# Designs tried in a protein design run: peptides against a protein of PDB entry 3ZOQ. Part 178

Target 1, 223 residues: chain A of PDB entry 3ZOQ
Amino acid sequence: QLLQDSWWNQLKEEFEKPYYQELREMLKREYAEQTIYPDSRDIFNALHYTSYDDVKVVILGQDPYHGPGQAQGLSFSVKPGVKQPPSLKNIFLELQQDIGCSIPNHGSLVSWAKQGVLLLNTVLTVRRGQANSHKGKGWERLTDRIIDVLSERERPVIFILWGRHAQMKKERIDTSKHFIIESTHPSPFSARNGFFGSRPFSRANAYLEKMGEAPIDWCIKDL

## One batch from the design tools (peptide; made by RFdiffusion4, then SolubleMPNN)

Design b2_p27_3_s4
Fold by OpenDDE base, seed 2:
Structure b2_p27_3_s4 (fold): chain B 223 residues (1-223), chain A 27 residues (1-27)
Amino acid sequence: as target 1 above (223 residues)
Amino acid sequence: MKEEEERKIKEEEEKFNAELDAFYAAE
């Protein structure tokens, strides 16, 4: 029997709802008619790498990178061999300044995901070259439910909310149980206005330690 | 149990991808 603390148990009812079925039908057309990222087999990678019970930290993104070969189904993460996008470069700069990690020679955050960092975009697909092209199509309802079920979980979660879009989700988070780390977005347009020096990685680990959980090894090894 | 959870998610993805494949074949 499935445990209550599984993504399937938490989300199975969503998958049966009309909005999700409509989303699926939309996606079928989109993948047929457009170049859509990530690969259809990578859409739920965040859930694959980090189970409901294993979630320690959530990092919210908006939607996948819309360039060729970039998106791998994890927020802010890019496939190995792909040039690090500016926001990701800034994430690694802050990581270095925060806890002394070396800047990796790749942009894959899979090692974080495997440790319990849910790298969740609020929208899980995008058209090539068209940021936010799948906004308002149904993904937000599913990902809101993901946030909701995590908020309802008894074991605390740390939510890292970079920028206004992610911070809008704060209203869905029970702050009596869960922790929130907020700053401006790591984008070059906003990073110097609060992201740099926000020390989200050490702060997250401090919360984990207070909860008696193992900290995240945020340092990423070169490939 | 983690494996079972992952299996269920993968089944949902596989169902979607199978439907995509069928859709492409029908178009």
Scores: peptide ipSAE 0.035, ipTM 0.524, DockQ to the pose 0.021
Fold by OpenDDE base, seed 4:
Structure b2_p27_3_s4 (fold): chain B 223 residues (1-223), chain A 27 residues (1-27)
Amino acid sequence: as target 1 above (223 residues)
Amino acid sequence: MKEEEERKIKEEEEKFNAELDAFYAAE
């Protein structure tokens, strides 16, 4: 099936809706006629690596990297061997300053995903070289539903919301149950205005510990 | 207020996109 059982149970109704059917048909054409990222098999990697029940932390992104070989279906993450984009570099800088992790020699965040960090973009596909080219085509409705069903979950979730776009999703999050860590975006354009020093990693782990859950090992091993 | 927030979101997206464009141009 398309998704793990836990996610399928939460999202199956969405896949039956006309908007998603239209999105699917659009994507079929796009992948056939254009260079689309990520690989079609990797579109739902965030959900594949992190089941609905295993989500501990959510990190929201915009849409996939639109350069060759970069996107792997996880927000901010790049495939091994790919140069780290500036925002990702800043993420690792904050990681180092926050909890002392070494800067990894790659940009893959798969290890986070496997530990329960849902690395979710609001839009899950993009045309090569055309940021937001698939904006407004239906992904946002699905990913909003993902946020909704997580918000409805009894077991608390930590939402790390970098920047205004991500922070606008707060209205969909039950803050009586879930925790939110907010700062400016890690982009060089905004990182010095609040992202640096925000210590999202230690703060997330502090919440997890309060919840009686295992903390995330945020440190990424070299490949 | 909603329109202002939407504008800010758009600006943030544009800045992020510009970041990536600059990154790719530097490759």
Scores: peptide ipSAE 0.351, ipTM 0.852, DockQ to the pose 0.822
Fold by OpenDDE base, seed 5:
Structure b2_p27_3_s4 (fold): chain B 223 residues (1-223), chain A 27 residues (1-27)
Amino acid sequence: as target 1 above (223 residues)
Amino acid sequence: MKEEEERKIKEEEEKFNAELDAFYAAE
């Protein structure tokens, strides 16, 4: 099936469903009563930077960073001027070892998003200082649908699945059409058990080249 | 198509944020 290249066309039915309306009402209360990340205007940044048709690669995260000024609506990414979290530091170390990129002086992955890397968390909001506080509230159903519509797309996608949480989504991906790159999570707890040396960046570009698509410029310039 | 897509998503976000603003004003 030839799908329309619009996120709206792919997701409009979800926004009308009761689960999403309930999620929306919950979020209104949460944002009013306590500090929620990211900013409410940044929740869907992953979809803003990377359209349905432009997706080449998907990198799944769990939920946003829960510290002040960190989350910007993109998985693993932090706003400029924010200290790089340990997992992100390890991502950049692997990037350097894999394809020779320098370590950037910031943690923003917006340049990846603009090239077709969908930086999607499975849960898109979090309470300050409370990891997974919005788990099981409805986001997972929407983000599962995002994975599903990408899996149904005729043009192949590369899914990078770091750690068990992301790998649980593998069952939703049609591996006859799409490519999967798996390793342990970049967290200091697990990175030495398989993330380092997994070379996800060069492998992703190799698949893109086989598909006749332009590779991702994974190297990030300093700000 | 891409422009229309982005516009529709932004409209949904703006609707949400407008409702948030109204909720803040009521408290």
Scores: peptide ipSAE 0.029, ipTM 0.555, DockQ to the pose 0.021
Fold by OpenDDE base, seed 1:
Structure b2_p27_3_s4 (fold): chain B 223 residues (1-223), chain A 27 residues (1-27)
Amino acid sequence: as target 1 above (223 residues)
Amino acid sequence: MKEEEERKIKEEEEKFNAELDAFYAAE
């Protein structure tokens, strides 16, 4: 997969490194021998929809949904027609409470991505029915580099870090330049302990306005 | 502490994964 020029310029060195070559070979075997999500052409959708220069907000996820037809290369997002997972439902509930958006009849967050919301999982592939099956295989190094190059960017970025896993990435983020929005994870197991009421969407837009940038239209239209 | 943070991360991941598994099982 070829990336946009802006991302290629930032990441081309990573793709030449042994770890990524090994990851690539692993993935070739995995896709050939097992059912892997997302579709191989969708692995880098987060980078395809949101160029390096266009990133305004980053939302970090764990790894892709591991059910059929769900993952589309964007954190928390599911393809249209796919039932919304609980965490995504909670995201939309908070969206409604935060800024009054209606709950969409689908779970696709592509509209956010197109506006500069980088929906990045730390691990970009998964075996069917096996969460974190591709953890520790090399993706984390690449996605850490993605965070690094964004942190190094002069133009500020807003990082929305839900849960402890995402929050561990704070050490890679220059908080003198970039803004961090933290809360508990939107999962039903944690959402009531801080995610609900955290108002990440309005807060993100407030930062964007302070930077003189256009806010994100977080409301998602029905399909 | 790093070890405690790693434990908490693992627990969070496990809970999230359990959420998804339960979600899929309900289908």
Scores: peptide ipSAE 0.351, ipTM 0.853, DockQ to the pose 0.858

Design b2_p27_4_s1 (from b2_p27_4, 15 letters changed)
Fold by OpenDDE base, seed 5:
Order: structure tokens, then sequence, then C-alpha cells
Structure b2_p27_4_s1 (fold): chain B 223 residues (1-223), chain A 27 residues (1-27)
């Protein structure tokens, strides 16, 4: 069993479907013949760190970083020792302006994941140096199902949707039950058009408090 | 797309860093 019991109960039917079987076979070939990120053991890290029942916040990304040693199976996150990508730098800048956190000396968001922040990419693998190379291969169907089962959950979830790609998933979210925080993407190409000043971290915590849940400690300690 | 543009930028930055490192090692 690849996943925690809570996720397995929600997703087990997907893994038996032909599309996922085809995806799995494709991935076997890709990992054998190409350099694929993240490491195959890290593909489902977002689900490993954050169980279905423990999800408080969802942050959607597109696909993994495609450079050596970067991707760790969590959206926007990079392994310790890896230079922070531009979008991540901007995320930390907004974090600092929003709630006063210091800029960490690394880019790992594992501490968020462990607190119930599901850092989910819509596509979970990528070929080295080729952004979106695994788009349309089946991941989107699985990750859509992940969004669906969270939307169907009775306990409310906060969805942080940065940029148009993530916002396209809004139609799958029951907004009568769940909360959505939207802004432009943290990318340098769009951050100044709405991401900066959007204060997603304090807003998320405000919703959590209203629901009687513990807030996220968004501040990341240095390593 | 916003993320695609970011990835292209990141790729260029990484390539530049590698090139700089290789140049430094060659000197």
Amino acid sequence: as target 1 above (223 residues)
Amino acid sequence: MEEEEERELEKKEREAEIAALEKALAE
C-alpha cells in the first residue's frame, strides 16, 4: 500500500482504473529511460505528509520543478540546500509582509505539510528540463479526484488558488462548504499584479480559527 | 502560463549557474 489508510479509502478505486494503470506503465518507462523528478519514492509525498482527515489547507501547484535535486513531491517546495526558486522567494516575501515571518535559509515547506497543508501539484512528475512534459498523461484525473473527495468532505477545507491554472479547479470545490483564497500567481511575472498584499496566510488562519481549528504556524525555522 | 514562464526562467537561471561554475573550474 502506497498511501495512508485515509487516502487509500478515498482513492483506491482510482488506482484500479485503466487510466491509472496506463499512467503507471508510462512512468515505469520514463523513470527507466529518462531523468524524472521527483524521485519515484517522493511522488506522493504530499499525501504522505498530510492525511485525508488532517488536511486543513490546500495549495495547488502545476507540476514539479524540473531541475536537479529540486522537487521533493510538494508544490512550490524545494529540498534543503537548493536555491529558492523565484516563486518561492516571493511566497516568503508575502509571508513576511503578511504575518512577520523571517525569510528561511532553505526552501522546504515540509513543516507546512506536517501541519495539514496539502501541497499538491496537479501533475506529480516531470522530465528533467522539460516543464509540463507529463501533462495530460493521467495525473490530472487523479488529482482532480483528490480535489473532489476533499470537496465532498464534511469538515471544511481552505483552498489557496494562486494563478489561473489553480483557479480553474474552483468549479470542483463546493464553496458553500469550503473556503477559497484567490490571487495572482507568486511568479515574478504576476506577483505584483495581486499576489503581493493578498495575505493568504493570515486569511487562512482566520478561517481556521472561525472553524475552531488550530491555526497553521506558517513561519519556517532555519536549518 | 504563469508557472510555465517561471519554469523557463528557472531553467535559464540554472543553466547560467552551471555555465558559471564550469567556467570557474576551467580557470
Scores: peptide ipSAE 0.024, ipTM 0.511, DockQ to the pose 0.076
Fold by OpenDDE base, seed 4:
Structure b2_p27_4_s1 (fold): chain B 223 residues (1-223), chain A 27 residues (1-27)
Amino acid sequence: as target 1 above (223 residues)
Amino acid sequence: MEEEEERELEKKEREAEIAALEKALAE
């Protein structure tokens, strides 16, 4: 199957709905006629690396990077060898200030994903050079369902919501059961207004420890 | 207004970043 069993059990009904069928047909045309990112096999990498049951933390992004070789199906993450985008650089700066990690020589966040950090974009594809080109085509309905089923899970989840777009999803999260860490976006245009100094990494680990779970090793090794 | 300005600036930044990346890959 396309997804691991734990996610399939949660999302199988969505894939049978007309909206997803229409989305799939649209994507077939787009990938055939345009350069679309990420690679089609990488669209669901966030779900591949982090099973439903293994999710500890969620970090929401908007849509994939739209430059060559950047997007790898994980929010904010870029493939090794790709220059770190400004927002990602700021994420690593905050990481260094928060818990003392060195800045890695690459931008891949796969190590976070493998530890239970779901790096989810709300829109999972994009046309080359055209940010938000696949907005409103059906992805948001699927990713809303992903948030919903996580919110319904008995085991608590930590949601890190950077910026307004991510924070708009707060209404779908049961805050009596789950934890939310909010700040401004790591973008250079907003980071100084609250992201820097927000210490999301240590705060997330504090929640995990309180729940009796292993903390995330946020430090990323050089390649 | 501030949020709209931020979104526009982010868009321009991403476009510039892509242009720079494409230039680098073409060299």
Scores: peptide ipSAE 0.022, ipTM 0.585, DockQ to the pose 0.197; fails the geometry check
Fold by OpenDDE base, seed 2:
Order: C-alpha cells, then structure tokens, then sequence
Structure b2_p27_4_s1 (fold): chain B 223 residues (1-223), chain A 27 residues (1-27)
C-alpha cells in the first residue's frame, strides 16, 4: 500500500532518487531468489502504523529478526505466537520494573506503534538466517532521511537510543527541539550494563507530559 | 509429491511477495 500522506510528503523525493531505485531492484531480486524478512507487505509497517505527524517517540533498531515468522516491520517487535527474543524479554522486564506493567504473553508492539511510537529499524529487510545481510544497500539512507525530517519537525520528538548503533544517530537530531533517552542495548550481552534501571518508559512519558501531550500507554494486553 | 508441492507453494509465495513489493515500493 501507499504510504500515508504525511510520510509521502516528507519522503517522496527519496523514492525518486537513484539509490532507492537501485535498492528496490536489489530487493526484487532478493525476494525472488531467497527468503527475505519481513514479508514485503510489512516492510513499511512502522510508517503505516505511525504517521509523520503522529510520531511522539522513536525507538531505533538495527535490522529485522531473521528467523521464520518473527519480523513484522517494527523494531524489536515479533508477530503474535512467536517466542519473545531475548532483547524483547529484557525490554518487558525493564517495562515491568519501570512502570509496573505485566509481561505480555506475546511480543507484538503494535499497540505502541498505534499510539505514536515509531518502531524504526535502520535497515528494513534481512535474509533468512543472515543478520545484517542487507546492510549498506540503501536502507540506511532512507531511514536517515526519516530521522532528519523528524528532527526538522517543529513538534518535539523523543528518541530512545539503545546501544551504540542507535546512538550514532544523535548527530542527526536537533537536541534544541527534541529529547534523547540513551542507555545500553537490551541485549543479554549489554542489558545489565545500563539498560536495566534506565527507565526509558517513565522518562519518555515525563517528557510527553512536559510537552503537554498524552503519555504512552506502554502496558501491553495479553492476546 | 510433498516436496514438489512445497516447492510450488514456496514459488507462489515468492511471486506474491515480489508483486506486493512492487506495489508497496512503487512510491
């Protein structure tokens, strides 16, 4: 489907650029020749669920989960019925400790997306079983532009940047207008070095309230 | 026969994915 009008107005110039056309052709070959995640219809789910104007919070991921049925076009999120990956489990543990939410029986973060949490990966596709296989193919240029147009927006945005990869995007964010919440990554390899206890959810809501906006209901209901 | 049916199903799924990609990325 076509992007929402608000995103189209911000990104239409990118889609006409040679790099994006080359990316598109590459993806056509990849999807034809091997298993690529997410489903091609789900690639832009983050933009579908959260319009440009409705973005309140951005959570940056790297690239999609590369296992069967996992990726649904939203960073850190997995489709219902899929076991929660370790990083997502840690996200829910921090959510519980931060604001008292129960751990959901699924891993879908769609409810966050619908409330204005842009769950954006910097790379939007991946080969099955091959993490970062589509790194450096053009997605980063598009997603950098997404960050740029959000940074240029007058209405403030909260950027949650877990780990070094996401934190490298700080230089693109106008901190005179926007807020940044940083910690180590929720991965089991790094979560105990700063992610746990970082309380990103309550901090994000505190910023939203300060801006006069409705807070995010971070608690996820069981399916 | 089961392997052939699975291969045909996979092929159809890939074709559907390509078609969906072309539509989604026509922007």
Amino acid sequence: as target 1 above (223 residues)
Amino acid sequence: MEEEEERELEKKEREAEIAALEKALAE
Scores: peptide ipSAE 0.007, ipTM 0.379, DockQ to the pose 0.018
Fold by OpenDDE base, seed 3:
Structure b2_p27_4_s1 (fold): chain B 223 residues (1-223), chain A 27 residues (1-27)
Amino acid sequence: as target 1 above (223 residues)
Amino acid sequence: MEEEEERELEKKEREAEIAALEKALAE
């Protein structure tokens, strides 16, 4: 996939490395022999919607939804017409409680991505019905580099880290320059242990305003 | 341990949602 120039400049060296070439060859086989999500054209949607320079907020996920028609290359997001997964429902509940947004009739977070919210999974592909099936195949090294180059950026970034998996990336983030919002994961298992009431959306906007940047319009319109 | 439990629950939830979607598409 063709990346925006700003991301290409940051990541071009990674694409030439053996690990990524091996990953690419693996993916070619996987997409040919298995049902893989998201669509191959959507793998880098997070980078397509949000350029390196336009990143204001990062929300880290683990890997894509593995059901038909769900994954669209953005963490936590599902294509319109797809039932909202429980974690996403909880995200919208917190959004409503935090800043008063209505619960949308769809689960697409594209409007966030277009405003500078990088919705990045650490693993960018998955086999149908097999969660984490592409874990440890090379994606993590690339996405670690994405976090690294953002951390190295002079212009501050806000990292929203829900749950332990995302929080493991904190060591890669220069907290002298960047802001971190941490809570438990929005999953029904953990949401009541800290996610609900964490108010990540208003807190993110507070940081943006402090930096003199436009806040994110987190409210999602019905389709 | 909690991270693993969260992952397992998320997996089960996703599987349940997939099953529900497939059922809805079949109806």
Scores: peptide ipSAE 0.025, ipTM 0.551, DockQ to the pose 0.171

Design b2_p27_4_s2 (from b2_p27_4, 17 letters changed)
Fold by OpenDDE base, seed 1:
Structure b2_p27_4_s2 (fold): chain B 223 residues (1-223), chain A 27 residues (1-27)
Amino acid sequence: as target 1 above (223 residues)
Amino acid sequence: MEKAKEEELAKEEERAREAALAAAEAE
């Protein structure tokens, strides 16, 4: 699927590189022979919903949910009608405590994406029932480039880095220009160790306001 | 030698953590 111009200009050279061609061939085989998530049309949804120029906030995830109908190409997000995974539930709990938003009756974060929140996984595909099955196959190089080109952007970006995996990307971010919000991961295994009470949503909006930008409406309406 | 072993252990621990985290999100 062709990317919009703003991202294409930033990433077009990557798609010509051998690593991406190998990744593409791998993906062709995977989608043909196995059940892969998300749908192939949704792989780049994060980039579709949020243009390069419109990015205000980045939230990094690891890889897509590996259950049927869950992944929609956005980190932490699930399609409407899908029960909220534990990490997402905790995200909404923190959202409620942070800025008073109601817990939505669905798990779609598309409304964030449309406002400039890039919901980027470091790996963009997964085999059904096999977490991280597409780790180390080329996605990380592309998504690193996405982080790099955002870091190189003059207009500041806010990076929300939950957990160690995401925080490993901090070295790629020019902190002289961009803002970092770090905490433990929203997973039930780590949320009580720092995620809860971290108030990433109000903090992000505070940075946006300091930059003279419109804040994100983090509250998600029921569907 | 010891440092290399420690680094490898750290990598394995991280892999296990990553896998566990991803699994938890799917539950």
Scores: peptide ipSAE 0.026, ipTM 0.597, DockQ to the pose 0.197
Fold by OpenDDE base, seed 2:
Structure b2_p27_4_s2 (fold): chain B 223 residues (1-223), chain A 27 residues (1-27)
Amino acid sequence: as target 1 above (223 residues)
Amino acid sequence: MEKAKEEELAKEEERAREAALAAAEAE
């Protein structure tokens, strides 16, 4: 996919590497032979909505939702009209408790992305009905590079790392420059063990304000 | 010391895997 210049400049060398070419060929076969999510044109939506220079916050997810019409290329986000998945519901519950936002009548986080919240999954595609089916195929190397180039950026970034999978990326982040907000995952299996009450949204905004940047308007309007 | 660190890392990776799987099941 065509990327914005800011991301292209950071990632162009990755796209020329054998691992990515192999990933690309794999994806061509997968999209031809299987039902793959998200739509191929939506794979890099996180990078489309949020340029390299505009990234303020990163929220890491694992891989896209694997149900019909759900994934829109943004971590935790679902297309309008799609029932909010359990983790997303918990995210909105914490959002409400943290900063008083109303729970929106949809699950699209595009408004966050447009404000500089990079909603990045570590794996950017998935087979229908098969979570993590594209794990270990090359996406992780690219998304690790995305984390790396953000870590190398002089302008600070806030990384929100929900759950142990995301927290494994902490070693790639220069904590002398960047801020990390960690808690358990918003999943129903873990949310009560630390995610609820973690107040990631107000904490992120506090860091942004400390850096002299505009806070994120985390509240999502109804459609 | 190095082996102990590697074992602890492996244990942490397994915990991370379990958490990731649980998260994937919930979504």
Scores: peptide ipSAE 0.032, ipTM 0.599, DockQ to the pose 0.124
Fold by OpenDDE base, seed 4:
Structure b2_p27_4_s2 (fold): chain B 223 residues (1-223), chain A 27 residues (1-27)
Amino acid sequence: as target 1 above (223 residues)
Amino acid sequence: MEKAKEEELAKEEERAREAALAAAEAE
């Protein structure tokens, strides 16, 4: 896929490396032989909606939703008309408790992405019905590089790391420049252990304001 | 003891994520 110039400048060297070429060939086979999510044109939506320079906040996910019509290339986000997954429901519950936003009638987080919230999964594709089916195929190396180049950026970034998988990336983040917001995962199995009440949205905006940047409008309008 | 608890939580969170994705498909 064609990336914005800002991301291309940061990642062009990765796309020339053997691991990515192997990943690309694997994906060609997978999309031809299997039902793969998201749509191939949506794989890099996180980078399409949020340029390298426009990133204010990063929210890390693991891999895309693997059900029909769900994944739209953004972590935790689902296409309009799709029932909100449990973790996303809890995200909206925390959003409501944190800053008073109403629960939207859809699960699309595109409005966050357009404001500079990079909704990045560490693995960017998945087979239908098979969570983590594309784990260890090369995506992690690319997405690690995405984290690295953001960490190297002079302008500070806020990383929201829900759960241990995301928190494992903390070692790649220069905490002398960037801010980390950590809690348990929003999953129903872990949300009560720290996610609820963690107030990541107001905390993120507090950091943005301290940096002299416009806060994120986290409230999502109904469609 | 604290470290062991955190490690178990990490494993459970991974399982929870997989379960959440499966549940989302079923709904």
Scores: peptide ipSAE 0.040, ipTM 0.639, DockQ to the pose 0.526; fails the geometry check
Fold by OpenDDE base, seed 3:
Structure b2_p27_4_s2 (fold): chain B 223 residues (1-223), chain A 27 residues (1-27)
Amino acid sequence: as target 1 above (223 residues)
Amino acid sequence: MEKAKEEELAKEEERAREAALAAAEAE
């Protein structure tokens, strides 16, 4: 996939490194021999929808949904017509309680991405039915670099870190410049232990307002 | 020796949590 110029300038050196070349060759084999999600054209959708310069908020996920038609290259997001996964349902419940948004009839978060919410997974591909099957294959090094170049950016970013996996990236974020919102994960296994009531959406907008930036319209319209 | 065991236990607990999260997303 071709990246926007702003991301290309930040990441071009990574694509020439041996680890990424090995990852690319692995992915070629995987997509040829297995069912891999998302579609190969959608792997970098998070970067396609949200340029480096336009990033206002980052929401980190682990890896893509591994069911048919679900993953669209954005963390927590599913294509229209796909049943909302449990974590996404809880995200919308918190959204409703936090700022009063209606629960949408679909699970696409593209409207967030277009407003500057980088919906980034740390691992960008997965085998059908096999969660974390592409863990440790090279994606983490690239996505760590994405976090690093955002941390190095002068214009502040808000990082929303749900759960321990995302929170492990906190050490890479310069908290003298950037803001972090942390809670437990929206998963049914953890949401009642801190995610519900954490009000990440209003808190993110409060930071944006302090920075003199336009807030995110988190409410999602029905299709 | 005790510190090493505690670190291993913490890693196992984290792996179990990750597996639980993955299972929840698969439903």
Scores: peptide ipSAE 0.028, ipTM 0.601, DockQ to the pose 0.198

